# Designs tried in a protein design run: peptides against a protein of PDB entry 8BZL. Part 87

Target 1, 228 residues: chain A of PDB entry 8BZL
Amino acid sequence: SYDRAITVFSPDGHLFQVEYAQEAVKKGSTAVGVRGRDIVVLGVEKKSVAKLQDERTVRKICALDDNVCMAFAGLTADARIVINRARVECQSHRLTVEDPVTVEYITRYIASLKQRYTQSNGRRPFGISALIVGFDFDGTPRLYQTDPSGTYHAWKANAIGRGAKSVREFLEKNYTDEAIETDDLTIKLVIKALLEVVQSGGKNIELAVMRRDQSLKILNPEEIEKYV
Target 2, 242 residues: chain B of PDB entry 8BZL
Amino acid sequence: SRRYDSRTTIFSPEGRLYQVEYAMEAIGHAGTCLGILANDGVLLAAERRNIHKLLDEVFFSEKIYKLNEDMACSVAGITSDANVLTNELRLIAQRYLLQYQEPIPCEQLVTALCDIKQAYTQFGGKRPFGVSLLYIGWDKHYGFQLYQSDPSGNYGGWKATCIGNNSAAAVSMLKQDYKEGEMTLKSALALAIKVLNKTMDVSKLSAEKVEIATLTRENGKTVIRVLKQKEVEQLIKKHEEE

## One batch from the design tools (peptide; aimed at target 1 A24 K27)

Design b1_p23_4_s3 (made by RFdiffusion4, then SolubleMPNN; from b1_p23_4, 10 letters changed)
Fold by OpenDDE base, seed 2:
Structure b1_p23_4_s3 (fold): chain B 228 residues (1-228), chain C 242 residues (1-242), chain A 23 residues (1-23)
Amino acid sequence: as target 1 above (228 residues)
Amino acid sequence: as target 2 above (242 residues)
Amino acid sequence: SEYEHLQKVLAERAKNPPKPQPL
């Protein structure tokens, strides 16, 4: 009965629709984010694109603004709604405040949006977690993670989706100041972390990097293979 | 029964708001938060559960939030709901300051949030917030204050209270050991450690698992301070020696 | 105008609730 209701409390104090949305995230392809010294890196597991599918339409890493990018795990259609609203907010902020959003600001906006969908009639939670990376105006690199509940935190490194547990365990062991000393080492760390759960090498990884005062760069498969 | 559990917050035939009760049950699973009022200050002590090596922000306070210069709160329950409510508290306090050019009185801030909580129990298409709050503050009207609010929108002033896991046992201990009129901030800190040591489901209390904030008055200004890990370690050590 | 600036500051403060400053 509680499984089919709008997001309401169970007798034991659980929000089943939020928990089930978290299960939808766990079915999503793995995404990883790592904050380096002067770089942020996102990596995503590529599902085998059907031979006839346009690869351009299967981007799992999206720019929210010039200084902010997002990767997600879970329902792609839900992610599209969140991305669109976040983009509108980023532009609105630039118009009203005359500065780009901080990574924390846009994360909090997304988190608040998600939380409202856990407390609104006739709405289900968003079936997505997101890794949000970018640079604040002062040039500080940031990484945040959000879940279906609307909870968010800042991270040095994190992972979401199907392989997230294994990737996090790898990052907990291998994320050191030495491992992120250079941009190349930081990229290598992300690739190594994803390879814990991705069977085929560089061909099944989407990797994006953002450096200070630079736009999002998506690496091609050949560039990724150089780090393997 | 099923109709009252799965729909908007409505009264049962027995006059119960099951969604509010179930929200309170969710709070019972949250980490313990204590508040203690002393003659020379007020404190919050909370269980820290989320210790992750990859967190970027060293959460000096996971569950304790500064609301304004004169108030702080601690949260037990759903973190995302807590974030929404703590943001609302900050906004209410800031709007009041801008409108009246004075800090909002502590009870007025608590009441304003409680009205919001209550509305989420009464209006269709809403669920209750799965959050209880402890508020500490100082104002010129009542001095040092401690309040508790729950998902129903009910609130009360307290000399000492607890929310979250094992709250009933903690409240019982506080009733036994709280000395009315004789409570110093130092004795309140010792009492907080004593109660947390018994109510937290841990074999040994460690400073990494406890966060404590104090609110005091110095030179006519409110000072809200989170205790350093070393200070908490000293309090734990003192308790172990007693 | 000072009022438009105040409205921008208020809108900014409403949009940028003070960071949970770690206590």
Scores: peptide ipSAE 0.007, ipTM 0.506, DockQ to the pose 0.024
OpenDDE base, seeds 1, 3, 4, 5: peptide ipSAE 0.005, 0.013, 0.015, 0.000; ipTM 0.595, 0.606, 0.512, 0.589; seeds 1, 3, 4 fail the geometry check

Design b1_p23_4_s4 (made by RFdiffusion4, then SolubleMPNN; from b1_p23_4, 10 letters changed)
Fold by OpenDDE base, seed 3:
Structure b1_p23_4_s4 (fold): chain B 228 residues (1-228), chain C 242 residues (1-242), chain A 23 residues (1-23)
Amino acid sequence: as target 1 above (228 residues)
Amino acid sequence: as target 2 above (242 residues)
Amino acid sequence: SEYDHLQKVLEERAKNPPKPQPL
């Protein structure tokens, strides 16, 4: 019955709506995040954009602020809501505290928002996981992941979405201090990780890089092909 | 009854929002709407199903709505839901204009409505809107634009697309015949007629069953024009002669 | 009401429209 519109505990102590939202995430396109020494990299599997679709409207990597960006897996419309709220919070923080948010702060904000939607009557969980990357004001690169439950953790590298298991297994084997020694190696690691689940090479990868003291850069396909 | 307020779109065990999918299915049974982006304009073409001889008011557009001076939309799905959403679009656009003293950017208006649609998929006591929309517009940022949105609150920009009945077949035809970078509004109109003639379950395409609107720029102003029946007849005739 | 809450959420969202992302 669709009447159980609230996230409630099962007799076994499960929050089924949260678990089912996690299944929605697993159906999402794969996203990967890697923290390097002086770089953070997000990569996303490009779904084959319909021939007549405008690619500019299909963004899975977005800036939250100058120092923070996010990739997501799951429901795009749900993600848009989270992104918008996060952007507002980033700007509010700058106005009230006179400093940019830390990556942890904005992750915690997003996580709290998600958690609230798991507990509030008349709301379903957000069907998204997010990889949130950026730099703190001290120049420290950060990577966080959050899921539909509102749980969040810091990571060296992680993946979300349909290919996440294979990508994570790759990262577990290949993420070393040597593999992230340079910015280029870090980018290469992300591309290689995505290629575990993306068949058509660099053309089907969206890649964003944020270097220390630099703005978010989306790499074009030609730039990605240089790393393949 | 408070029990109906508990009906919320919920996830299935497989992570599917069935109420959204069912809303999309309902739209598949609605009249066909096409959108085509050209270099010199953008158009909407919609199937007109409700030809009631007893209608006192000849609605020039049953399915095409002017939103503001720079945007129009077409709707496929539940008429009552469409009326609510089109009214909301107008209100959003007007509020933006009042606040910023400039027209709302096309994508921003689309996104604002999509956030409403999304909310109706997430909040209790609400069902998804059984409506997909095509949006045409012009703004100073991206020029001529075509967008599609669905009951989920997802949207995308398109060069050409279709919603409603036989939309998949229409999209396939558009993919075959759409000439990227070379599409004129004239060629887009011809393409729209061609596609509608093949996708509408009618023995003969008639101007009474087709609504077409064009959005162009003239002297630095946006012009939204609903084609007169005679103009549509001429387009149909031209297609029949080819 | 849940409706009032929805309206409030929608109003809050409307106050912060997404900026067009630069291409």
Scores: peptide ipSAE 0.010, ipTM 0.602, DockQ to the pose 0.029
OpenDDE base, seeds 1, 2, 4, 5: peptide ipSAE 0.019, 0.013, 0.000, 0.000; ipTM 0.600, 0.583, 0.502, 0.582; seeds 1, 2, 5 fail the geometry check

Design b1_p23_5 (made by RFdiffusion4)
Pose (drawn by RFdiffusion4):
Structure b1_p23_5 (pose): chain A 225 residues (1-47, 50-199, 201-228), chain B 238 residues (1-200, 205-242), chain P 23 residues (1-23); non-standard residues A62 YCM
Amino acid sequence: SYDRAITVFSPDGHLFQVEYAQEAVKKGSTAVGVRGRDIVVLGVEKKAKLQDERTVRKICALDDNVCMAFAGLTADARIVINRARVECQSHRLTVEDPVTVEYITRYIASLKQRYTQSNGRRPFGISALIVGFDFDGTPRLYQTDPSGTYHAWKANAIGRGAKSVREFLEKNYTDEAIETDDLTIKLVIKALLEVVQGGKNIELAVMRRDQSLKILNPEEIEKYV
Amino acid sequence: SRRYDSRTTIFSPEGRLYQVEYAMEAIGHAGTCLGILANDGVLLAAERRNIHKLLDEVFFSEKIYKLNEDMACSVAGITSDANVLTNELRLIAQRYLLQYQEPIPCEQLVTALCDIKQAYTQFGGKRPFGVSLLYIGWDKHYGFQLYQSDPSGNYGGWKATCIGNNSAAAVSMLKQDYKEGEMTLKSALALAIKVLNKTMLSAEKVEIATLTRENGKTVIRVLKQKEVEQLIKKHEEE
Amino acid sequence: SAEAEEFLREMPMVGGTPGENVE
């Protein structure tokens, strides 16, 4: 089989294929995640008439208690999502507990890291925001990128214009903004309206403590706008 | 040998996949192919690129392939690659039927093939398939459906779409004329002739298939030349 | 194991817009 080293070091210690994978993420639609007191919210920018909205969604459930959003190559994202879904079930089988948000994040990150050091393969061209609750009810938000690095965040953005949205969230992520569920959803819509020039072209999802993923209707989003 | 390896599965500096993009260029030079969803069925309209006089026409169709009892598809791009992929689609549909004893839902069949296509872009060092497919079908979950896939493995559901030559012009005509939720098969047939009229008119140059439900059973039929010649006459009056 | 298989079978299918992230 094909064994060519694709990801290699360059002078100065750069891994060019990873950096190029990060460029693919920037070409992706904006995704925003906010961790509230008892709620986590994900929002994504949408790119069309005659298209079935159900089929092209950027927010997916990995397990009953974990879901994710992504930016970058949509085909690479389907592969990572299905790999994480299989791992969530393997964990329930072996430990008899649902996966912690951290556990599945670590798994997705290590899968991505393996694709930066394996022969015959290019890196995954996606970043992911992963949200959910732990056993003790603690809300979580993690980010993964193509290098395999992962971190926890109060709020974050990935994809096109993520730097601008991040700077908005830094100034606006306060206790007042995450005091209630309605204000937590509102902060995500405001963060997206910063780069979407729009309001009717946004998808949004909410996850509450042990209540599973709820995707909001267009009519419910129009009320906030 | 590193010298002769064209490295078909790497990123460009901008995060692009050049072989995928070049494959999509090949599809843009293929025969026009479009699909339209309606309340009582789904259709595929395709430009025949085999319009030579000395051809025999031995099959019931040239560009439209039956995948299982409830599904058909059409292709744009490299014909040989399309043969490999359509054979694999039939195998996936039968593997699902064997396992679950029920037909494969349409989206599950599209996802399964797209995973194969995505693998060719990430590892193996091989050129990708130069094929875009339109899928039409019916399942107990979502009823009548239309899907499109491209060489990278991406897919989406559509009420109407077009692939191949002059597809951008065709998508424009569809946005103007397609009445969302009010289309019948008869009107969708009329719109298909209208679209192919601009982007390409003779019955020998076109191929039309329809998918409908009759007595709880799926019917996939290629329209005879007589029915196509009558549809072309009905449009010229407009 | 059967419950895990059924669960995965019923999971939403992940699509993408054709030509997305393509120049």

Design b1_p23_5_s1 (made by RFdiffusion4, then SolubleMPNN; from b1_p23_5, 10 letters changed)
Fold by OpenDDE base, seed 4:
Structure b1_p23_5_s1 (fold): chain B 228 residues (1-228), chain C 242 residues (1-242), chain A 23 residues (1-23)
Amino acid sequence: as target 1 above (228 residues)
Amino acid sequence: as target 2 above (242 residues)
Amino acid sequence: MAEAEQRLRQAPVVGGEPGEELA
């Protein structure tokens, strides 16, 4: 009976709507994030773009600010709401504090937003997990994950979505200081990690790279293929 | 399944929003609407189901709505929901124009409505809108555009797409016959008639059962035109001769 | 597994896989 309640604990302490939102995330396209030394990389599994769909409208990696980007797994419409609110917060922070947000700050904001939707009667959880990457103003690369519960953690590397387990297992084995020694090696690590679950090579990968003191760069398919 | 199906804003154990899926299913029973992007314009074609002889002939457009000078939409689903959403689109577009002294970009208008749609899927005491929309438009950023949105608040841009009854079959036909880079508005109109003729549950396609609107650029202005019945008849006749 | 997971974490977390902490 409790599984029907949006924000009610089961007798055993479960928030079933949060767990079920996590199941929605597990059906999402795989996303991977890796923090290098002076680089952060997001990779996403491209769902087969339907013939006649405009690929421009199918973005899985979104800038939140000049120094922060996000990949997500789960409900795209839910993600858009979170992204828009995060963007507004990033701009508000710049206006009020005169500095860009830290990656932790914006992650905490997103996490708090998600958490409030788990406590409010008549609101379902957000059906998304997010990988949030960027640089703090001191040039420190950061990677955070958020889930539907509103938890967040800092990572060196992580994955979300349908292939997340296999990608994480790969990263657990292959994430070493040597594997992230250079930007190119870090990019290669992300691509290799995605190739554990993505068929047909670089054509089905969306890759975003943010280097220290640089803007977000989305790699084109030809650039990705150089790493395959 | 049944236990979760009755609640508007909850996930199933499998992470599904059944009320959103059921809203999408309801749209599958609505009249067919298709959109086709061409190099020189964009069109909507929609099935007219409510041909009542007592309807005042003044209803030039039952399924196609002008949103502003640069955008129109077609609707598939619950008519009352469609009226609410199309009115909201107009209000959003006018508020933007007032605020910025320029027309709202096409994708921004679509997104604004999609955020409303999404909210109705997330907040309790609300049901999803039982409506999918096709949007046609022009803006200075992307030129001619075609978008589709669903009850979930998802949207996407398209070269050609279809919503409503037999939409899957229509999309399959569009995928076969759509020539990327070579699509003229004239060829798009012919393709629209071809697809509607095969996907509408009618023995014979008639001009009274089809609404077509085109969006073009003339002298640096957007022109939204609903085709006259005679023009649609000519398109049908031409298709019957091929 | 736990040691391998900790290699990916930036901070030591006393917990299971992300999402198991809700159990």
Scores: peptide ipSAE 0.025, ipTM 0.684, DockQ to the pose 0.022
OpenDDE base, seeds 1, 2, 3, 5: peptide ipSAE 0.016, 0.016, 0.011, 0.006; ipTM 0.520, 0.475, 0.678, 0.472; seed 1 fails the geometry check

Design b1_p23_5_s2 (made by RFdiffusion4, then SolubleMPNN; from b1_p23_5, 10 letters changed)
Fold by OpenDDE base, seed 3:
Structure b1_p23_5_s2 (fold): chain B 228 residues (1-228), chain C 242 residues (1-242), chain A 23 residues (1-23)
Amino acid sequence: as target 1 above (228 residues)
Amino acid sequence: as target 2 above (242 residues)
Amino acid sequence: MEEAERRLREAPVVGGIPGEGLA
């Protein structure tokens, strides 16, 4: 059985373990990324926190470096491994090259890591897709998406996780140069896109903003409600 | 799907990790462990099931392990797996202390073990650990803390939670009775006894079947104390009188 | 090295609720 041992090709050329890892991603909370003119925005569907849970420990958006952040959909534990590896690489790059990583570079590193786990004996694929956003040294805003296969592409806007189809369809219709003309409009676009699939309004959204030459800012619920 | 019951944890067609789910199911049959965060401390309470009268050493604690001076954990699941993971926690904490000359932050210790757990769900020839843990600790960053981790390598911080047998019912009771901002360690101990009395599959709660540890701060130091059997008896008696 | 280690230590960890990501 080609689907039972390691990631191997089926007779029809499928990598079933990669496809099944994509199904794990589709069960994940929805994440959205949008590249504005001078801003990158990540939004994530926040499930209602249990009454006795510490909200601090439920995070779907994280910094990889000062100039790069990531949202993910799929297996949270798998994501943590990828994030930790990426953070180490970002620091290693600063030490060895004396410059921060480009968003493409760190995306390619993550993609290569994922790909190796699809090809290595005795390993399963990572059950995660990621949206990686940030700024290159030249101040260019970037958005990349990676999947369990180790593919990656640059995007203007994209979504991953359970609501990704509906969110992408919304973004395809509503992502215009006018819709991203300002930082505030770009933030509103992300919120509106998430509201296609998130119940109970802005209270169930985690939102992160990175502006040119600024650190990652996680918006508080009150800041999010101003855009709703 | 039974066809994905392999020695290597793999995805099902539906994107499920059945070996991880089965490890979690195994934990549901383990003795109950609960944790409660208070303003002035944090506690673990665990069901002691293996009262073998012929055991030469009555281990003071079967299910509660001191990890370092600032942290302890309780375990639900496979005892052998628990022993491996608790040893790894101690080693990680000691290595950090040696490297940085300060105690490991609570969440960092939890995440380090969770990364090991995750690896056992991803690497070939490995099975998931059949173990969930509750962690109690203090650090200078967040003060008193309570965490839970599962076989997948997921974790979360909690004000109160439960693992093992009847954990869902215990969590429901904790949600009803836990008063945010008003929880003292004394009230948390009383709540722990109340919940255990209702969730343990015993006709009568007895001190021999319950382990309780408290973590407090005294004179700027963390104090981890396992309650004596007599202290647990007093807590049970007090609960029976209310 | 020390700064890189500090940055890694100070970086927010990613966690979730128990059982989250089990499909």
Scores: peptide ipSAE 0.014, ipTM 0.589, DockQ to the pose 0.794
OpenDDE base, seeds 1, 2, 4, 5: peptide ipSAE 0.007, 0.000, 0.005, 0.017; ipTM 0.585, 0.471, 0.484, 0.509; seeds 4, 5 fail the geometry check

Design b1_p23_5_s3 (made by RFdiffusion4, then SolubleMPNN; from b1_p23_5, 11 letters changed)
Fold by OpenDDE base, seed 3:
Structure b1_p23_5_s3 (fold): chain B 228 residues (1-228), chain C 242 residues (1-242), chain A 23 residues (1-23)
Amino acid sequence: as target 1 above (228 residues)
Amino acid sequence: as target 2 above (242 residues)
Amino acid sequence: MEEAEERLRSAPVAGGEPGEGLA
């Protein structure tokens, strides 16, 4: 009965709509994030684009600001709402504080937004988890994850979506200081991690790289194949 | 499933939005709409189901709506929901034009409506819109464009696609016959007739049962034209001769 | 599994609760 209400506690203290939103995330395409020394890398599983679909319109990695980007797993329409609000907040922060957001700040904003949608009797939770990566103004690379509940944590590496367990198990074994010693090794780690769950190799991977003091770069398929 | 059919769009235990899925199912029973992108234009073709002789002929287009000078859409699903969404598209486009003194980019208009659709899947006391749309347009950024959107607020760009009744079969035929880089508007029109003739639940395709609109560029202006019944008859006849 | 997830965690950023500092 409680699972049919707007997000309310069950008698045992569960927020079933939040848990069910997490199940929606687990059905999403896999995304991975890795923090290197002077690089942050996002990788996403490309669902086989239908032959007649424009690949340009299928983006799972997006810039929030010049110093912050996000990948997500779950409901694409829900993600667009979060992305738009986060972009507005990044611009608002630049106008009001005269500095870019920290990766933590924008993660907290997104997390708070998600949390508010778990308490409002007029709203369902967002069916998305996000990996948020970027650089703080001091040049420190950051990686955060946030879920439908509005929880967030800082990571060295993590994954979300349908293959997240296998990708995390790979990262737990292979994320070392040597494995992230160079930008190229860090990119290679992300690709290898995605290849645990992605069939047909580099053609089904989207990669985005942000280096220190550089803009977000989405790698083309030919650039990805060099790391495979 | 039946547990989550009540009051608001909520997640099932499996993370499904059943009200959105049921809205998509309702669209599957609507008349067929297809879109095809060509090198020299883009088209919409839609099944006319309500051929009531007492409908005032003034409704030249039941399913194809001009949105602005550079965009049109076709609708599959609940007509009342379609009317609300097409009106909102026109308002968004007009507000943008007023604010920026230039036409709204095609994808931006599609996304603005998709954000409204999404909101109706997230906010309590609302149901999803029982409507999928195909959008055709031209802008200075991407040229000719074709988009599809569903009740969830998802969208995508397409070279060719179909919504409504027998859409899966139509998409399969489009995948077989669509020639990337070689598609002219003339060949796209012929392909549209071919697909409709196979996917419409009619014994014989007739021009009264089909609406076709083309979007082209002439002298640096977008031209949106609904084909006359005689032009559609000629396309059907040509297809019957091949 | 919890110990393995902890290895991928960065040092706990003293991130406040979601919404901390959002007036």
Scores: peptide ipSAE 0.051, ipTM 0.677, DockQ to the pose 0.021
OpenDDE base, seeds 1, 2, 4, 5: peptide ipSAE 0.013, 0.011, 0.015, 0.024; ipTM 0.490, 0.591, 0.700, 0.479; seed 4 fails the geometry check

Design b1_p23_5_s4 (made by RFdiffusion4, then SolubleMPNN; from b1_p23_5, 13 letters changed)
Fold by OpenDDE base, seed 2:
Structure b1_p23_5_s4 (fold): chain B 228 residues (1-228), chain C 242 residues (1-242), chain A 23 residues (1-23)
Amino acid sequence: as target 1 above (228 residues)
Amino acid sequence: as target 2 above (242 residues)
Amino acid sequence: MAEAEQRLAAAPVAGGEVGEGLA
């Protein structure tokens, strides 16, 4: 059966292992990204940290470089491999080009990595989608999404994971120029979008903010509660 | 489900990695290992199953491995896989020390092995490692630490956790009895004995069936100590008296 | 086998979110 092979085409032209990796993503916690005017915001559904787990080790939002952050949905172990490879590429780019990566560049690198794992013999696809946000060197805020296939697109706002449909439907209705006019409104939009699928309010949200010419800031629960 | 089992780790139609899940199920049949973080140290407690009188006592511990001066681990799962992974941990730690002239941070060592584990779940012609590990350590960044890793290459930091046989029940007991901020190493040792006594499928807990290691800081140095059988007997006796 | 399959069916995705896959 084609569904049990390494990533190969079915008779009807489907890449079942890629589609099944997308099902792994749909089981992941919801992540949302929003591009504001001079801000990018990532929010992730924080599944209730198991009692006795160290919250420090439960991060779904990771810096790739000073100007780029990534949230993901799906397999965390797969995500770690992608993050590590992306970080090495960001540093390599700084050394070779003397500039930080553009958000598109690092997105394309991640997408190409994922695509190679869909075409390489003896490899399965990565079971992750990613939201990649940051600032280009010109100060332009960017948001990209990648999936297990290695496709990527630029977005104003998007969501991935189990609640992604509901969150996207919310963003399609509520993403306006007025809703992103300020940094605080943009943050509030992300929180409201996550609250469509997250039960029990701000305690179950991880939120990261990157402003123009600033490093990634992870908001603490008390900072998140101010927007709820 | 069974139809995806005959080949290299691939996704099911539901997006599951059944070979990894089956490796985790196999670990559920291994001897119990506990880890408990205290304010003044961290411990591993492991079930010893291979008690043979003709085993040369040369093996200080069947299931607890010193990795470097600042870290140890315990293993649940396939012994041969465990030996490969523990050797790799030692090599990673030594290479880091040589390269940076400082001990590897605990989480970095755990992560490096987890990336190897993950690779065995993604590359064809390889099976997942049938091994979960508990790691105890100290570093200058986070002090005393406890980590758990599984066959998927996922990991997490913990205050207390369990792997192997009856791990879910052990974790439930740890969640009930663990007092955050108040846990001394002495109290952690007592808790470890309490949990093992309830989790191990034995009529009576004996010191010969339990390995315990503690990691402490003395005079600015990490001290990893495997408890002597007599010390474990005293802990068991004290638990039987309470 | 059936009990193991049921436990696995209820188990989180292996390599998934931290804290789900850890028994």
Scores: peptide ipSAE 0.046, ipTM 0.622, DockQ to the pose 0.079
OpenDDE base, seeds 1, 3, 4, 5: peptide ipSAE 0.038, 0.041, 0.039, 0.038; ipTM 0.506, 0.628, 0.739, 0.621

